# Peptides against a protein of PDB entry 4HTP, part 55

Target 1, 231 residues: chain A of PDB entry 4HTP
Amino acid sequence: SQTVASHVPFADLCSTLERIQKSKGRAEKIRHFREFLDSWRKFHDALHKNHKDVTDSFYPAMRLILPQLERERMAYGIKETMLAKLYIELLNLPRDGKDALKLLNYRTPTGTHGDAGDFAMIAYFVLKPRCLQKGSLTIQQVNDLLDSIASNNSAKRKDLIKKSLLQLITQSSALEQKWLIRMIIKDLKLGVSQQTIFSVFHNDAAELHNVTTDLEKVCRQLHDPSVGLSD

## One batch from the design tools (peptide; made by RFdiffusion4, then SolubleMPNN)

Design b2_p13_7_s1 (from b2_p13_7, 9 letters changed)
Fold by OpenDDE base, seed 3:
Structure b2_p13_7_s1 (fold): chain B 231 residues (1-231), chain A 13 residues (1-13)
Amino acid sequence: as target 1 above (231 residues)
Amino acid sequence: MSFVEKVRKMEEE
């Protein structure tokens, strides 16, 4: 079945997240999120014009924006140290070189950017001169690869985890990888609260999530902003 | 062209 997520580039989600992070103040952050969400809903209506009662929703994007609320996908089993080692290997970085040491010692960076403790930002600067300018993955493809990682982690298939990670990395820009890392580690640092994200999505979203703890149900039941829980 | 821009263009057609 066709989904909106299969038509939305992952790069466009990452660009939206980058704008939100760089924005000063709550109002500007909300504007960027709302523009992306409204576009998603409009595209959904066009894509599914002749098909009633589809299960497609904003869920594929929402689970990446609020990764700490993910309950369908099991744990990835991926930490910053694992990613650091993978990047050193993939980029063929000298182990005693500056860039390798930055990745391994990300908690105490000596650099001028003040990004202490943010592995994703440190990785971004290492990747920027070495990676694609534009990625090729859709939101659907990113979620499929993340599902594969979680499933293979549960099955203790380390080689297959590495394979899926390599597919994500080799098909993503430095900016996309910055946000992908934050999604995997489950800390986006957007500067906007979960409650604000829910309130912009739908007036009843926070309440429904508090009762069900099911992000997919929230996105599906409250897909239309004009239809409430009591309707 | 961004996703947002593509959707805007579709609405104008």
Scores: peptide ipSAE 0.461, ipTM 0.902, DockQ to the pose 0.973
Fold by OpenDDE base, seed 5:
Structure b2_p13_7_s1 (fold): chain B 231 residues (1-231), chain A 13 residues (1-13)
Amino acid sequence: as target 1 above (231 residues)
Amino acid sequence: MSFVEKVRKMEEE
């Protein structure tokens, strides 16, 4: 079935997240999120104009924005050290070189940017001069690959995990990879709270999530911002 | 065009 997520480039989500992160004020952060969300809902209405009983919702995006609330997908089993080693291999970085050491020792950076402890930012600067400028993945494709990683982690298929990771990496810009890493590690550092995200999505979203702990149900049941829980 | 820009264009048509 057709989904909004199959039509939304992952790059556009990442650009939105980047704008949110760079914004200083709460109001500005909210504005960027709202613009993306409103566009999603409008596109949904157009895409599903003749199909009223669809299960499609904002869930594919929401689970990437609030990855710590993921309950459907199992653990990835991916740590920063694994990613560091993968990047060193993929980019053919000298093991004793500056960039390899930056990735491996991301907690104690020698650089001037103060990105200590943020592996995604360290990776971004290493990747920026080496990666394509625009990725080709949709939000649906990213979620499919992440599902594959989680499933294969559960099955202890390390080779297949690597394959899916390589597909994600090779089809993503440096900026997209920064955000992808943060999604995998489950820490986006947006500077906006979970409660704020829910409040912008729907007035009843926080309440429904507190009861159900099911992010998909929240997105599906509260898809229409004008229809409340009591309706 | 970004996704947001594409949606805006669709609404104007």
Scores: peptide ipSAE 0.467, ipTM 0.904, DockQ to the pose 0.977
Fold by OpenDDE base, seed 1:
Structure b2_p13_7_s1 (fold): chain B 231 residues (1-231), chain A 13 residues (1-13)
Amino acid sequence: as target 1 above (231 residues)
Amino acid sequence: MSFVEKVRKMEEE
């Protein structure tokens, strides 16, 4: 029942993603991803040392890194405008104030940083002076909350969606929220392709995903980089 | 300490 994801702070994933995004070269981007992945695998081996045939895998992280490939969780029903309104409310921003207008008009190049069209970056700068410096959520907890959002969206429970979003927001740093937003919107802007992520994960990952379209199966079956599909 | 750093420490022990 133990998972690696329950031990990995969401902040650490976000920091890794931030490093990847800021890296200029493909090789450096890959290095940061590989470091996180290798650590995950090593921790997995340690955590499950006495337990064979576990279903635990990199999937909890992978589904956040490649959110466009999510098939288990249904649609969140969340758009930038909804998040903007939520932040305005939560942060008690004046509706006609600069920060509120930035969030609402995120597509307009009014920002000093040239982040037009990237809601997550705009949100980051609004949140940075107002949020916790460090979040408290694990990757598992983030996924649980996202599952709740998707489930409640399907059930049309808007109040419960808001509740889960508030839990995510209030327990996350500005940086974590930037990445969380990108995960929800399904655009991480890492500067590396899906193919690259799969290639780093496992040589056969892209092939298996192309056949199965099941990200969990890919992560589980190809957990060991030394064991191929034909093995 | 980051997750990566924690794992490194675990390997050294």
Scores: peptide ipSAE 0.463, ipTM 0.903, DockQ to the pose 0.889
Fold by OpenDDE base, seed 2:
Structure b2_p13_7_s1 (fold): chain B 231 residues (1-231), chain A 13 residues (1-13)
Amino acid sequence: as target 1 above (231 residues)
Amino acid sequence: MSFVEKVRKMEEE
């Protein structure tokens, strides 16, 4: 029942992703990811020192970093237009106001920022002056809420979807929401490939994923970077 | 303190 994800603030994952995105070189991007990953593995060992053969792994974070590879939870049924309308409602933005129009017309922004087509960046700038500075959610809590959204989408429970989205939004900073949006839309724009992420995680990760298409299995079986597929 | 920093501190103890 004890997981690393329950101890890692979602804000810290988002800060790592932000550093990766802002880094110009591949080496720097890799460094930021590696630091987070190594810390996760070290914390895992400490947390589970008295318990062998746990199922806990990097999977809770990996499924947020590579959301396009998600296979466990079903579709969210959420697109940019839905989020735009939700933010307009939640923030009580005038419908004919500048910020509401930015969110709705995110593909053709009139603003000074070159964020055309990137809804998450447009949302970030709208949210920045209006949201709390630091969120309160853990990675586990974020995944639980995302699971709820997917489940309720399947069940056609729009009210419960909205409830979970509101919880995510109200407990997250503008920066955290930027990345959360990108996770939901499944486009992080990190500037580093899936292959690079897998390669940094484990030398055999890409191969195992190509065969199994099971991200959790990849994270669990290759939790130790020194133990390969052939071992 | 970030998660990474907390883990570093933990290793030093």
Scores: peptide ipSAE 0.464, ipTM 0.904, DockQ to the pose 0.977

Design b2_p13_7_s2 (from b2_p13_7, 9 letters changed)
Fold by OpenDDE base, seed 5:
Structure b2_p13_7_s2 (fold): chain B 231 residues (1-231), chain A 13 residues (1-13)
Amino acid sequence: as target 1 above (231 residues)
Amino acid sequence: MSFVEKVRALEEA
């Protein structure tokens, strides 16, 4: 069956996340998230206009926005050091060069930007002059690749993990990769709380998640903002 | 096609 996630470019989610991160006030952060969510719901209604009882929901996006609540896919087994080495190899960076050292020593301030400890930001600046300006992946495709990584990590198939990572990297802009890294590491640094995200999504979302700990169930049951838990 | 453009296209269909 068709899903909203199969139609939404990953770039659009990343642009939304970037706007949220750059916004200083809580209200502005909420506005950017709400605009994305409203567009998603509108698209859902149009896509599924003639189909009842679909299982499609905001879950494919929500699990990327709140990656620390992911329970369906297993651990990726990916750390910053692995990504650093992969980028050095893929981009053919001199190992003793400035950019390679920035990636490997991301915890130490080596640049003019106060990005120490944020590997994703370090990677962004290294990638920006070297990668595509626009990615080609949908949210569905990103989730499929992340599922593959988790599955292959469980199976200890390192070669297949690398293959999926390469697909993600080669089909993504620097900005998309910045956010993808943060999703994998499970720290988006949005400056907005989980509670706020749930509150914007649905008034009963936090309560339902506290009871079920099932993010998909939350997204599916509370898809309609006008229908509550007691309804 | 951007997400916004796709939404518009579905509304017009």
Scores: peptide ipSAE 0.116, ipTM 0.781, DockQ to the pose 0.520; fails the geometry check
Fold by OpenDDE base, seed 2:
Structure b2_p13_7_s2 (fold): chain B 231 residues (1-231), chain A 13 residues (1-13)
Amino acid sequence: as target 1 above (231 residues)
Amino acid sequence: MSFVEKVRALEEA
């Protein structure tokens, strides 16, 4: 079945997340999220204008925005050290070079950006001069690859995990990879609470999630902001 | 085409 997520570039989600992170005030953060959500809902209505009973929802995006609430995928089994080693290999970085050491020792403050402990930011600066300016993946494709990683981790297929990671990396900009890393590590650092995200999505979203702990159900049942749980 | 542009294109179709 055709989904909104199959049409939305992952780059557009990442740009939205970047704007949210860079915004100082709660109101501006909310505005950026709302604009993305409203665009998604409009696209959904246009895409599904002749189909009333679709299962398509904001869930593909929401599970990337709130990755700590993911319950469908099992653990990725990916740590910062694994990603560091992968990037060193992929980018052919000298192992004793500055960039390789930054990735491996990401917890140690290396003076310049105050990004100690944020592997994604360290990776971003290493990747920025070396990666594509624009990625080619959709939100659906990113989710498919993440599903593959989780499945292969459960199956202990390390080679296939690496393959899916390489596909994600090689088809993504430095900015997209920064956010992808944060999604995998499950820490987006947006500066806005989960409750705020739910409140912007739908007035009843926090309540429904508290009861069901099912993010997909929340997104599907509360797709229309004008239709409440009691309707 | 940006996501916003894609939305606009679908609304006009």
Scores: peptide ipSAE 0.105, ipTM 0.775, DockQ to the pose 0.564
Fold by OpenDDE base, seed 3:
Structure b2_p13_7_s2 (fold): chain B 231 residues (1-231), chain A 13 residues (1-13)
Amino acid sequence: as target 1 above (231 residues)
Amino acid sequence: MSFVEKVRALEEA
């Protein structure tokens, strides 16, 4: 069956996350998230207009927005140091060059941007002049590749992990890779709490998650914002 | 095609 996630570009999620991060006020951050969510629900209704009993939901996006709550997918086994080495190799960066050293020493305060300790921001500036302007991946394809990484990490297949990472990197813009890194490391730095994200999604979402700890159940059972748990 | 444009296209089909 077709899913909403198979039609939504990963770039659209990343642009939404970027707008949320850049917004200073809580109300403006909430507005950007709500606009994306409302568009998703409208698309769902149109896509599934003739099929009432579908399992499709906001879950494919929610698990990328709240990656620290992921329970279905196993650990990636990926750290910043691994990504740094991969980028140095892929971009053919001189090992003693400025950009390679920035990636390897991302925790050390260097430069004027104040990005110390944020590997994703350091990577963004290195990637910006070197990567595609627009990516080609959908949200479903990103999740499929992340599933592959987690599965192969469990199986200790380092070669296949690298293959999936290269597919993600080569088909993504610098901005998309910034957010992808944050999803893998499980720290988006949006400036909004988990509680706020749940409250915007559905009034009962935080309660249901506290009981079940299952993001997919939360997204499926509370897909309609007008239908509560007691309904 | 933006996500919003895709939604509109599905509603009109």
Scores: peptide ipSAE 0.107, ipTM 0.781, DockQ to the pose 0.534
Fold by OpenDDE base, seed 1:
Formats: C-alpha cells, sequence, structure tokens
Structure b2_p13_7_s2 (fold): chain B 231 residues (1-231), chain A 13 residues (1-13)
C-alpha cells in the first residue's frame, strides 16, 4: 500500500532538520518541526482520503528523527571509523591527504570549523564539493536501505552492508549524508529534547511511549493530534 | 516535485 514516506523526499526531512539545528530558540525549532509534521498529516489525509483503517503513520520519519528509540531495526554495526574508510575509498581520497586525515581523526580539533567530535559535520565539508547537489531518495527508500544494512549486519554479510551504504551515499547530497550519518550514529544534535519532539507530535505521546516503548504504536495510535489516549 | 508541491497536488485532486 502507498505510504506518505514513499512520497516524501529524504532531502525535505534533512532540510527541516537543518533548519531546526540552525535555529537558536526552542520556539523556532518547534515551528520547523511542526511545519513538517503538519505537512505530513495533510498529505496523509489526502493520500488516504478514501481509505479507512490504514496503518500508515509518521513512524517512518519519527524513527529517523528519534533514532535512539529504534527497537524494530537491529544494530547497524557501523561506526565513524568504518564510514571514514568507506568515504576515503569511495572518493578516492589520498590516505595521507588533508581530507582523509580529517575523517580519520575527526575527534581531534582542526581549528577550521570547530567541528571536532562531530563526524557528520566533518564529512559534510569533505563531501560538499564532491557529491550530488540534490539527492533522489525518499524517506521510505532510506528506511529500506537502513533495514537492509541492519539485516545484513545480523547476517554478517559485510559485502551487502557496503552495497547498501554505497546506494545511500551515491544518491544523497552532502547535506543529506550529514543527517544520514547522524541517524546511523543515533545523535542528531537538534538542540531539542525527545520530550519536546513528542509533545509537538501529540500531548500523550511521551506517556504512551513511556509505557509501550513502541515508537510505531505511538505514531499510529496518536496520529490525530485531537484524539487522545482516553478517547 | 517538492513535498509541499506534492501535498498541494493531492489536495487539488
Amino acid sequence: as target 1 above (231 residues)
Amino acid sequence: MSFVEKVRALEEA
């Protein structure tokens, strides 16, 4: 069946996340998230206008926004060092070159941007002059590829993990890859708490998640912001 | 087509 996630470009989520990150105030951060969420809900209503009892929800996006709460997908088995090596290989970076060393030594301050310890930001600047300006992946496709990575990690198929990573990388802009890395590492650095995200999504979301620990259930049951747990 | 454009297209259909 059709899902909202199959229609939403991953780039649009990343742009929203970028706006949230760059915003200084809590209110502005919330506004950007709310605008994306409202658009999602409107699209859902339009897409499913003639269909009742759909299981489609905000879950595909929510699990990328709150990746630390992922319970369905198994571990990726991917660390910054692995990504660094992959990028060096893929971009054919000289191993002793500045960019390769930046990726490998991402924890060490380089003095340029103050991005020490944030691998995703370091990767962004390396990727920006070398990758696509616009990505082609939807949120659904990103989740499918991430599912593949997790499944293949469980199966110890490193070759297939690499294949899926390459698909993600080659079809993504530098900005999209920045956020993708943060999703994989499970640290978005948005500057808003999990509770804030839940509160914007639905007044009862934090409570339901606390009880169920099921992010998909939270997104499905509380899809309508006007319908509470007690209803 | 952007997400916003897709939303509009569905609303108009």
Scores: peptide ipSAE 0.105, ipTM 0.779, DockQ to the pose 0.531

Design b2_p13_7_s3 (from b2_p13_7, 8 letters changed)
Fold by OpenDDE base, seed 4:
Structure b2_p13_7_s3 (fold): chain B 231 residues (1-231), chain A 13 residues (1-13)
Amino acid sequence: as target 1 above (231 residues)
Amino acid sequence: MSFVEKVREMEEE
């Protein structure tokens, strides 16, 4: 079935997340999230105009925005050290070179940006001069690849994990990869709480999530902001 | 054109 996520470029989600992260105030952060969400809902209505009973929802985006609440897919089994090694290999970085050492020693403060401990930011600067300017993946495709990684991790198929990671990397800009890394590591550093995200999504979202712990159910049942849990 | 911009254009048509 056709989904909104199959039409939304992953780059646009990443741009939204970037704007949220860079925003100083809570209100501005909320505005950026709300604009993306409202656009998603409007597009949903247009896409499904002739179909009343669809299971499509904001869930494909929400699970990337709140990756720590993911319950459908199993663990990726991916850490910063694995990604560092992969990037060194993929980019053919000298192992004793500056960029390789930055990736491997990401916890050590290096440079003026204060990005110590944030592997995704360190990776971004290494990738920026070396990667595509614009990625080609949709949100649906990103989720499909992440599902593949989780499934193959459970099955201990390391070669297939690498294959899916390479597909993510080679079809993504440096900015998109920064956010992909944060999604995989499950720390977006948006500066806005889970409760705020739920509150903006729907007034009853936090309550429903607290009861069900099912992010898809929250997104589906509370798709319409005007329809509450008691309705 | 961003997704948000695309949706705005769709509403104006």
Scores: peptide ipSAE 0.425, ipTM 0.885, DockQ to the pose 0.974
Fold by OpenDDE base, seed 3:
Structure b2_p13_7_s3 (fold): chain B 231 residues (1-231), chain A 13 residues (1-13)
Amino acid sequence: as target 1 above (231 residues)
Amino acid sequence: MSFVEKVREMEEE
């Protein structure tokens, strides 16, 4: 079945997240999120014009924006140290070189950017001169690869985890990888609360999530902003 | 074109 997520580039989600992070103040952050969400809903209506009662929703994007609320996908088993080692290997970085040491010692960076403790930002600066300018993955493809990682982690298939990670990395820009890392580690640092994200999505979203703890149900039942829980 | 821009163009057609 066709989904909106299969038509939305992952790069466009990452660009939206970057705009939100760089924005000063709550109102500007909300504007960027709302523009992306409204576009998603409009595209959904066009894509599914002749098909009533589809299960497609904003869920594929929402689970990446609020990764700490993910309950369908099991744990990835991926930490910053694992990613650091993978990047050193993939980029063929000298182990005693500045870039390798930055990745391994990300908690105490000596650099001028003040990004102490943010592995994703440190990785971004290492990746920027070495990676693609634009990625090729859709939101659907990113979620499929993340599902594969979680499933293989549960099955203790380390080689298959590495394979899926390599597919994500080799098909993503430095900016996309910055946000992908934050999604995997489950800390986006957007500067906007979960409650604000829900309130912009739908007036009843926070309430429904508090009762069900099911992000997919929230996105599906409250897909239309004009239809409430009591309707 | 971004996703947002593409959707805007679709509405104008």
Scores: peptide ipSAE 0.418, ipTM 0.882, DockQ to the pose 0.972
Fold by OpenDDE base, seed 1:
Parts: C-alpha cells; structure tokens; sequence
Structure b2_p13_7_s3 (fold): chain B 231 residues (1-231), chain A 13 residues (1-13)
C-alpha cells in the first residue's frame, strides 16, 4: 500500500520541472529529469525491498509531467478564467487592481516580464509575495486532490471542486502553484518533447505507449530500465 | 533537504 509518491514532496517535482524549464540545452534538461527519475527508482527499491510484485511505479509523477496523456482522470473543467477569479477572491485582490487585471487579461502583453498568454507565469508573480515559501503536499496528495476535482466536475459539484482547489492553493508555494496550474491546463512548457521524456524513462516507453495509450502500464511494465518489452 | 538529496543520503548509509 506504500507508494513512492507518498514520500516525495510536490515541491521537489516542481523544483525539478523548474530546472528543466530554465535549462537551455536538451542535455541539461535531460540531466535534471534523469536525476529525479533515478532517485525515484532508487527510493522505490528501498521502499519495496521486502515486497515483490508491487504495483507502485513512476506513474504518479509521470501523469503530472505528461498531463496531456492522462486517461484515468476525467476533465477538470477548470480554465484560466476560473482560476483567475478564484485567486482574486482568495487573495482579496481589488477587482480593478493591477494584479486582478493581470490575471483576467493574461493574454494581453501588459506584463513587465513578457509572459503574455502564460497564465501560470502571471499567477506566479502575483502569488510570489503572497504565498507560503514552501508547500506541504506530496505528489500523492496532489494527485488525490486532482482526482477529487475531476470526480466532482463529473458530478457537477462545484462547491467541492472549489474546496479541493483551495486545499491545493493554500498548501502550495507560488512556484508549486505555477506548475500545478500548468498541470491542470496540460501545458508544462518544459522545452522537451514527450518522446524525449519517454526515451529517458525507458527505451521502449514510446513504443508501449503508442500501442496501449496507457501511461500507468508504461510506467509499471517498464519500471526497470534494464528490462525491455520482450523480456 | 530535497528528495534527491534524501535518496543520496540513504544510499550512503
């Protein structure tokens, strides 16, 4: 029942993603991803040392890194405009104030940083002076909350969606929220392709995903980089 | 301490 995801702070994933995004070269981007992945695998081996045939895998992280490939969780029903309104409310921003207008008009190049069209970056700068320096959520907890959002969206429980979003927001740093937003919107802007992520994960990952379209199966079956599909 | 750092420490023990 134990999972690696329950032990990995969401902040650490976000820090890794931030490093990847800021890296200029493909090789450096890959290095940061590989370091996180290798650590995950090592921790997995340690955590499950006495337990064979576990279903635990990199899937909890992978589904956040490649959110466009999510098939288990249904649609969140969340758009940038909804998040903007939520932040304005939560942060008690004046509706006609600069920060509120930045969030609402995120597509307009009014920002000093040239982040037009990237809601997550705009949100980051608004949140940075107002949020916790360090979040408290694990990757598992983030996924649980996202599952709740998707489930409640399907059930048209808007109040419960808001509740889960508030939990995510209030327990996350500005940096974590930047990445969380990108995960929800399904655009991480890492500067590396899906193919690259799969290639680093496992040589056969892209092939298996192309056949199964099941990210969890890919992560589970190809957990060991030394064991191929034919093995 | 980051997750990566924690794992490194675990390997050294």
Amino acid sequence: as target 1 above (231 residues)
Amino acid sequence: MSFVEKVREMEEE
Scores: peptide ipSAE 0.418, ipTM 0.883, DockQ to the pose 0.885
Fold by OpenDDE base, seed 2:
Structure b2_p13_7_s3 (fold): chain B 231 residues (1-231), chain A 13 residues (1-13)
Amino acid sequence: as target 1 above (231 residues)
Amino acid sequence: MSFVEKVREMEEE
């Protein structure tokens, strides 16, 4: 029942992703990811020191870092237009106002920022002066809410989808929401490839994923970087 | 304190 994800603030994942995105060189991007991953593994060992053969792994974080590889939860049914309308409503933005129009017309922004086509960045700047500075959600809680959204989308329960989205939004900073949006839309724009992420995680990760297409299996079987597929 | 920093402190104990 205990998971590393229940102890890791979503804010810390987002800060790591932000550092990766802002880093210019591949080596620096890798360093930031590795630092977070190594910390996760160390914490896992400490948390589960008295329990062998646990199913807990890096999967809760990995599925947020590589959201395009998600296979467990179904589609969210959420696109930029829906989020724009939700933010306009939640923030009580004038519909004909500058910020509402930025969100709705995110592909052709009139602003000074070169964020054309990046809804998450546009949303970030709208949210920054309006949101709390630090969120309260863990990685586990974020995944639980995303699971709820996907399940309710399948069930056509729009009211419950909105409820879960509101919980995500109201408990997240502007920076956390920027990354959450990118996770939902499945485009993180980290500037590092999927292959690089897998390579840093484990030498055999890309191979195992290519065969199984099961991200959880990859994270569980290759939890120990010193134990390979052939071992 | 970040998650990474907390883990570092745990290793020092």
Scores: peptide ipSAE 0.419, ipTM 0.883, DockQ to the pose 0.976

